# Designs tried in a protein design run: peptides against a protein of PDB entry 3KDP. Part 78

Target 1, 230 residues: chain A of PDB entry 3KDP
Amino acid sequence: PFLIFIIANIPLPLGTVTILCIDLGTDMVPAISLAYEQAESDIMKRQPRNPKTDKLVNEQLISMAYGQIGMIQALGGFFTYFVILAENGFLPIHLLGLRVNWDDRWINDVEDSYGQQWTYEQRKIVEFTCHTPFFVTIVVVQWADLVICKTRRNSVFQQGMKNKILIFGLFEETALAAFLSYCPGMGVALRMYPLKPTWWFCAFPYSLLIFVYDEVRKLIIRRRPGGWVE

## One batch from the design tools (peptide; made by RFdiffusion4, then SolubleMPNN)

Design b2_p15_5_s3 (from b2_p15_5, 6 letters changed)
Fold by OpenDDE base, seed 4:
Structure b2_p15_5_s3 (fold): chain B 230 residues (1-230), chain A 15 residues (1-15)
Amino acid sequence: as target 1 above (230 residues)
Amino acid sequence: REEERQQILEEIFSR
């Protein structure tokens, strides 16, 4: 999100402190929990990796975790950001290059896509209102990510949710998201203004998309063992 | 400022 902010010169969709909360607060515990997930029934039957020839970290696993799924996650956050701004008169195309004027506290007549003028304070309220749903979108999408990452080949329905630590991690992540979204003072401390609870559901299509994508991928792997999709 | 924030939030989420 910060790279897009720089490249596109748009208003900041997610604050640096909020990013740190994701990385250190939400991602860390769930990520550790994956290490304690029960092995898949088929993984237990596989030969141990050859430490001399096999890479310790599978490049395909990295590509799935940080590439494809990560991109869908980011797109989900940006979608929510653009929806909120568009509903407030700022169409996505109008946001390009707007950052300089947007962040200038002395400019109180920034026009939206419809010619309405916005004060600095009004703009910042809308900006900070976008931070919360972006964060919430990331958390909701991470539910799907964590659930699918516990297995490589088996469907979630086949493997089940056996890791209590993973379940705890999901709960902790959700609780943190709720705390940051609704606790008094978070608007001042983290620039995360309260979000209507119904906006949590706006992320669900992306979670579903990731889930469906992974189930299809796993289905292909099961039908074609050793394929490029594995 | 807080009142203005609430008004904007109400406008955002009333749509």
Scores: peptide ipSAE 0.019, ipTM 0.668, DockQ to the pose 0.536
Fold by OpenDDE base, seed 3:
Structure b2_p15_5_s3 (fold): chain B 230 residues (1-230), chain A 15 residues (1-15)
Amino acid sequence: as target 1 above (230 residues)
Amino acid sequence: REEERQQILEEIFSR
């Protein structure tokens, strides 16, 4: 998000401290939980892989999969950001290059896409209002990611939700998101203003999309073992 | 300032 802020010169979608909370708070426990996940039902039936050829392929596939998931997470966050700004009169195309004027405290007449003028204080309130739902969107998408990463080949429905640590990770992420979103003082400390609970649901379509995509991918792998989709 | 913030938030989310 910070890179896009710089490149596109748009209002800051998410604070740096909040990004650190994502990296350290929301990603760590889930990552640990995956280490304690039960083996896939077929893992012990697989012949030993060739250590020279299969390691490189696995690392590339893992890197690609996590890279793609990370991109989808970012897209979900930015989608929520653009929706909120659009609802407040700032269409995505109008945000391009707007940062300089947006962040200028002395400019109190920045026009939105409809010609409405916004004071500096009003703009900052809208900006900080975007931080919370962006973060929440990332967390909600991470739920799906965590669940789908549980297995490589088996469906989530086949493997089940037996890992208590995984479940704990989901609750921890949710609790952290709720804390950062609703705890008094977070608006000052993290530039995250409280969000209506309804905005939590804005990310659900993306979580569902990731879930469906991964289930389809796994289905293809099961039907065509050794295919390029593995 | 907090009242102003609250008013703007109410406006943002009342839509």
Scores: peptide ipSAE 0.041, ipTM 0.739, DockQ to the pose 0.545
Fold by OpenDDE base, seed 1:
Structure b2_p15_5_s3 (fold): chain B 230 residues (1-230), chain A 15 residues (1-15)
Amino acid sequence: as target 1 above (230 residues)
Amino acid sequence: REEERQQILEEIFSR
């Protein structure tokens, strides 16, 4: 997300607070869940046939899968960001290169895609209005990620949600998202303005995309054991 | 400023 912000020179899609909440709130519980989750007994019990090559292949495949999932998460966040800004008159093309003028406190006549002028305060409010939905989008997409990361081969439907730590993590992330989105004073304290309920649904297509991607990946692995996708 | 912010937020939510 931060790289696209720099490259495209668009208004900041994620605040520092939201980044911290993602890193501390959403990444810690998955890490704990993964540490305590008995990996699929078959993965841990299978001694690598060749400890050097099989570990490297497995690490590369895991890294690639996480990289792809992370890319889908970022795309989901940016989609939500662009939807919110478009609903407020800023089309994606108009946002390119706008950051310099957007962040200038002395420019109070920044035009949107429809010729409406935006004051600095108005621009900052709409910018901060994007931060909370971006965070929520990441949380919703992470629901899918947390569920799929439990298994490398088995469908989500086969393993079930028996991990109490995972369930607790999902609850914690959701509760945090709700708290940050709807608790009075969060806009002033954390620059996390209230979330329009409809914006929660912007993440769902991407969450579904991750589920479909993982199920297809697992299906390929099941049909072609030892293939390049594993 | 808070009232203005609330008005802007209401406008954002009304769209």
Scores: peptide ipSAE 0.256, ipTM 0.871, DockQ to the pose 0.878
Fold by OpenDDE base, seed 2:
Structure b2_p15_5_s3 (fold): chain B 230 residues (1-230), chain A 15 residues (1-15)
Amino acid sequence: as target 1 above (230 residues)
Amino acid sequence: REEERQQILEEIFSR
């Protein structure tokens, strides 16, 4: 998120402290929980690999998986960010290069995509209104990501939700999201203004899409082991 | 200031 902010020169979608809260509160516990997930039944029956290459392959696979999860989470957050700003008159293309004027308190006539002028205070309110749903969207996407990452080949419906640590992680990140979204003072402390409950559902179609896509992928892998989809 | 913020938010989301 921060790299895109710098490169695209768009208004800041998420505060630094909030990013730290994600890393420490919403990413770490779930990541640990995945280590304690019940072993996939087909992995237990897998032929022994070469010990010299096995570690390297596993490290690469883990790195790729976490990298992909992080990208998906960021995409979900940015999707919500762009939706909110678009609903407020700022189309994605108009946000490119807008940061300099956006952050200037002396410019009170920043135009949106429809020619409406926005004061500094109005811009900051809409910006900080985006921070909370961006964060919440990441959490909601993480629900799907954590569930789909339980297995590489088996369906979630086949493997089940038996890991109590994972369930605890899901609860913890959801509770943290609710706390940061609705606790008084978070707007001042974290620049996270209160979120309308309806915005919790903004990520659901996206999470569902990821879930369906992964289930289809896993189905293909089960039917065609060693195929290009793997 | 909080009331003003709330009014602005209501205006923003009423559009």
Scores: peptide ipSAE 0.014, ipTM 0.581, DockQ to the pose 0.564

Design b2_p15_5_s4 (from b2_p15_5, 7 letters changed)
Fold by OpenDDE base, seed 2:
Structure b2_p15_5_s4 (fold): chain B 230 residues (1-230), chain A 15 residues (1-15)
Amino acid sequence: as target 1 above (230 residues)
Amino acid sequence: MEKERKEILEKIFSR
């Protein structure tokens, strides 16, 4: 997200406070929960891997898979960001290069895509209004990520939802997201303004995309064990 | 500032 912010020179899509809330709040508990996931049903039936050849390939493939999932998460956040800005008159094309004027407190006549002028204070309110939905989008997309991380080969439908700690982690991150989004005073304390209930749904297509992507990946692995998709 | 913020937020939520 930060790299796109620099390259495209767009208004800041995710605030520092929201990043800290992700790193400390929504990532830690789920990461711990994954350590308590039940072993795959076939793990004890696997032959010992060659530590020299199979580690390098597996690490590269895991890195690629996590990189791809991370890109889908970022795309979901940016989609939510662009939807909110578009609803407020700023189309994605108009945001390109707008950052310099957007962040200048002395410019009070920044025009949106429809010729409406926005003061510095108005622009900052819209910017901070994007931060909470971006954060919530990451949390909702992480639901799918956490569920798919249960297994490397088995479908979620085959392994089931038996890890109570993972379920607790999903509820905890959701409760934290709801608390930060709707608790009175969060807009003043953390500049996390409340979001419309409809903005929660911006994340669901990307959560579904991650889920489908991983199930297809696992299906390919099951059909072609030892292939380049592992 | 708080009044203006509230008005802008109301405008955002009313769209």
Scores: peptide ipSAE 0.166, ipTM 0.834, DockQ to the pose 0.782
Fold by OpenDDE base, seed 3:
Structure b2_p15_5_s4 (fold): chain B 230 residues (1-230), chain A 15 residues (1-15)
Amino acid sequence: as target 1 above (230 residues)
Amino acid sequence: MEKERKEILEKIFSR
């Protein structure tokens, strides 16, 4: 998010404090929960890993995790960001290059896409209004990511949801997201303004997309073992 | 919410 903020010169989509809440609050418990997942039903049918040739984490796994899923997650966040700014009169195209004027406290007549002028204070309110929904979008997309990470080859439907710790992790991150979003004083303490309930739904298409994508990927792996998709 | 803004949102969500 911060890289896009710099490159596109758009208003800040996600605050630094919010990023810390993601990294420390919402990511840790789910990640630990994966250590307690049950082995895939076919794991005992696989040949032992060759320690001389096979790495536990290979470049392909890294590429998939960070390159594909992470990109979809970021796209979801930016989608939510653009929706909120559009609701407030700033179309995505109009945001390009707007950062300089947006962050200038002496400019109180920045025009939106409809010619409405916005004061510095008004602009900062709408900017901070985007931070919480962006964060929530990340959490909602992480639900799908956490679920799909349970297995390498088996469908989630085949593996089931037996890991109670994983389920707890999903609830914990959701509860944290709700707390940060709706607890009084978060706007002052963390600059996380309350989000409209409707903005939670902005993430759902991306969560579903990740889920479907991974199920299709796993289906391909099952049908073509040893293929390039594995 | 202004009508124009609503229409834009609907268009965004339809994508």
Scores: peptide ipSAE 0.024, ipTM 0.611, DockQ to the pose 0.052; fails the geometry check
Fold by OpenDDE base, seed 1:
Structure b2_p15_5_s4 (fold): chain B 230 residues (1-230), chain A 15 residues (1-15)
Amino acid sequence: as target 1 above (230 residues)
Amino acid sequence: MEKERKEILEKIFSR
């Protein structure tokens, strides 16, 4: 998110506080949960891989898969960001290069895509209004990511959700997202403004996309064991 | 400042 912010010169889509909440709040418990996840039912039945040949290919494929998932997560966050800004008069094309004027406290007549002028305070409120939905989008997409990370080959439907720690992690990150979104005073304390319930749905297509992507990947691996997708 | 913020937020949520 920060790289796209710099490259596209758009208003900041995700604040530092929200980034910290993601890193410390939503990533730690899931990471711990994965450490205690039960081994995939077939992992113990697999022959030892050749550490010289199989490790490199596997690491590249895992890295590529996680990279792709990360890109889908980022796209989901930016989609939510652009939807909210568009609902407030700022179309995505108008945001390109707007950062300099957006962040200037002395410019109080920044025009939106419809010619409405926005004060510095007004546009900063809109910017901060995007931070919470972006965060929530990441959390919702992480639901899919956490579930798919449980298995490499087996479908989610085959492995099930037996890890109580994972379920607790999903609950914790969701509760944190709800708390940060709807608790009074969070807008003042953390600049996390309330989330419109409709904005939760912006994340769902991308969460579904990750599920579909991973199930298709696993299906390919199951049908072509030892292929380039494994 | 807080009043203005509330008004803007209400405007955002009313759309």
Scores: peptide ipSAE 0.179, ipTM 0.840, DockQ to the pose 0.825
Fold by OpenDDE base, seed 5:
Structure b2_p15_5_s4 (fold): chain B 230 residues (1-230), chain A 15 residues (1-15)
Amino acid sequence: as target 1 above (230 residues)
Amino acid sequence: MEKERKEILEKIFSR
């Protein structure tokens, strides 16, 4: 998010506080839950790992976990960000290069895409209004991420949702997201303003995309064992 | 400041 912020010179899509909430709040419990996940039904049917060629953490796993999924999460967050700004008069094209004027507290006449002028305070409220939905989008996309991480090869439909700790993790991160979004005083304490219920749905296409992507990947692995996709 | 913030938020949520 910060790299795109710098390169595109757009208003800040995600605040530091929200990033900390992701790292400390939403990632820990799910990560622990995966340690208690049941083994895949086919693990005992696999050949022993070749210590000369096989790594415990291979490049494919790293690429998927940190690269591809992370990109889809970021895209989901940015989509939500652009939707909210567009609803408030700032079309995506107009945001390009706007950061300098946006962050200048002495400029109180920044125009939106429709010629409406925005004061510094108004702009900052809109900016902070984007932070919470961006965070929530990450959480919703993480639902799919957690579910797909249960298995490496088997479909989620085959493995099922048996891990109660994983289910608890999903509820915990969702409850945290709801708390940070709607608890009175969060707007003052953390600058996390409430979001419209409709903004929760901005994440769903990307959550579905991750799920479909991983199911297709697993399907390919099952049909072509030993391929580069594994 | 608090009153102004509330008014702006109401405007955002009314759209």
Scores: peptide ipSAE 0.189, ipTM 0.847, DockQ to the pose 0.814

Design b2_p15_6_s1 (from b2_p15_6, 6 letters changed)
Fold by OpenDDE base, seed 3:
Structure b2_p15_6_s1 (fold): chain B 230 residues (1-230), chain A 15 residues (1-15)
Amino acid sequence: as target 1 above (230 residues)
Amino acid sequence: SEVLELLEKRNEERK
């Protein structure tokens, strides 16, 4: 998100600290899931045939899958960002290159796509209003990971362990999202202003997209074992 | 929220 902010020179869609929290959270849950899966396999005396290669392959497969999902999540976040700005009068095309004037506190007549002038304070309100929904969108899209996990053809025990870890991770992220969205003072402290309840639903199409993506991926894997799609 | 109210007012002004 921050890279796109720099490259496209658009208003900042999400705070740096929040981005780090998301990145760390999304990477940590799969890693923990793998660790517990291995531990469970060891307890069941089902050691990998080749511990080094099997572990490496599994880590690579999971990393690739979650990497792709993470990209879709980011796209979902940006979609929500653009929708909110468009609702407030700033169409996506108009945002390109706007950051310079957007962040200039001395310019109080920045025009939106409809010719409405926005003061610096008003622009910052809009910007900070986007931060919370962006984060919430990512969290909601991550809920699809829980559904994906339920549809995996793993052992009941392995699937159960993964579900518990994912549920815990999603709970933590959702609780954090709720805290950042609705606790007083978050707008000042973290530049995350309150969220309209309707914005929670903006992420649902992307959750569905993640679900469909995973199902298609699994279908391809089943039909073409050992193929390029992992 | 005062923030949301402000944004709604601006939206109404644009329409």
Scores: peptide ipSAE 0.235, ipTM 0.853, DockQ to the pose 0.746
Fold by OpenDDE base, seed 1:
Structure b2_p15_6_s1 (fold): chain B 230 residues (1-230), chain A 15 residues (1-15)
Amino acid sequence: as target 1 above (230 residues)
Amino acid sequence: SEVLELLEKRNEERK
């Protein structure tokens, strides 16, 4: 997300707090899950034929899958970001190159796509209004990840502890999202402004996209057993 | 919220 911010020179889609929350929620849970899976695999009677190479291959495949899912999650977040800004008068094309003027405290007449002028304070409000929904989008998309993980036949036997950890992680993320979105004072304390209920639905197409992605991935794996897409 | 009200107000002004 930060790279797109730099490349497109758009208003900041994610704040530092949001990034930290995403990193703690989205990266820690998979890492813990992998650590537990490895621990469980070490206890399992059926060790891989070549523990070193098979573990490395599996870790690489999992890393690739999570990397791809992460990209889809980021796309979902940016979609939500663009929807919110468009709803507030800033069409995506207008956002390109706008950051310099957007972040200038002395410019109080930045025009949106409809010619409406926005003060610095108003712009920052709409910017920070994007941060919470971005995070929420990631959380909602991760719900799909959980469903996908449950449907993975190859990991079904290993999913017991993993599912509990994932469910707990998603619960924490969801609780955190609710807290950040609706707890009074979060806008002042963390620049996490309240979320319109409708903005939760911005993530749903991308949750579906992840589901479709996983089904396509599974289809490819079924057609090419042992492929790198696993 | 105050923020949402502000945004709605701005949206109405844009129309």
Scores: peptide ipSAE 0.296, ipTM 0.880, DockQ to the pose 0.762
Fold by OpenDDE base, seed 2:
Structure b2_p15_6_s1 (fold): chain B 230 residues (1-230), chain A 15 residues (1-15)
Amino acid sequence: as target 1 above (230 residues)
Amino acid sequence: SEVLELLEKRNEERK
């Protein structure tokens, strides 16, 4: 998100605190996966393997898979961002290069795609209206990970344990999203204005996309075990 | 509520 912000010079789609929350939340899933793999290895008393190389390979595979999922999540967030701005008169093409004027408090006549002029205060209201749904979108898209875990070819025990830990993490993240979205004062404290409940549904297509992605990935893995897609 | 009212007002002005 931050890279696109810099490259495209668009209005800031996500606040710093929310970025940190996303980073922490996104990193939790790989961390849980790694912790689970270690625990599973300890329980199953697997034959001694080279722990250094095996750990490295596993970390690379997890990083690649969840890196791709993270990109899809970011796309979902940006989709929500662009939809909200478009609904408020700023089409995506018009946002390119607009940041300089957008962030200048002395320019009070920034025009939207329809020629309507926006004051600095009005622009910031729209911007902060985007911060919350971007974060919420990421959280909702992460719900797809729960479904992904349910469809993995693991033992009932492995699947159950992984689901419990993951569900706990996602509940915490969802609770945080709800708190940040609806708690009074968040607009002032964190630049996150309250979100209409309807915006939660904007993430669902991308949640489905992640599900489809994972199913395709699994299909490829089944056809070519040990491939780079794993 | 004030934020939403502002946004709604701006949307109406565009129409």
Scores: peptide ipSAE 0.173, ipTM 0.825, DockQ to the pose 0.707
Fold by OpenDDE base, seed 4:
Structure b2_p15_6_s1 (fold): chain B 230 residues (1-230), chain A 15 residues (1-15)
Amino acid sequence: as target 1 above (230 residues)
Amino acid sequence: SEVLELLEKRNEERK
């Protein structure tokens, strides 16, 4: 998100606090889950295999999957960002290169796509209105991970503890999202303004996309020689 | 919220 902000010179879609919340929540859960997946495999007394090679291969595949899922999540966040800004008069094309003027507090006549002028304060209200739903979108998209884990080949035996960790993590992320979104004073304290409840649903198509992606990925893996990697 | 009301007002003004 921050890289796109720099490259496209668009208004900042995600605040520092939101970034930290994502890093501490969304990014850590997969890492922890990988560690426990191995632990569960060891506990279950698997049949003899090449543990070192198989572990490395599995870690690489999971890392790639989560990396790609992360990209889809980011796209979902940006989609929500663009929708909110468009609803407030700023079409995506107009946002390109707008950052310089957007962040200048001395410019109080920045025009939107319809010629309406926005003061610095008003622009910041819109910007901070995007921070919360971006985070919420990421959290909601993460719910797809729960489904993915349950549908994994070895979910019942090898990923039981992993799934519990994910569920707990998703619960915490969701609770945090709700707290940051609707608790009084969060707009002033954290620059995360409240959002309409309808914005929670903006992530649903992307959750579905992740689900479809995972199913397609699994299908491809199953068709390859050697079958599904445990 | 007050923020949402302000945004809605701005949107109405634009239309």
Scores: peptide ipSAE 0.245, ipTM 0.859, DockQ to the pose 0.746

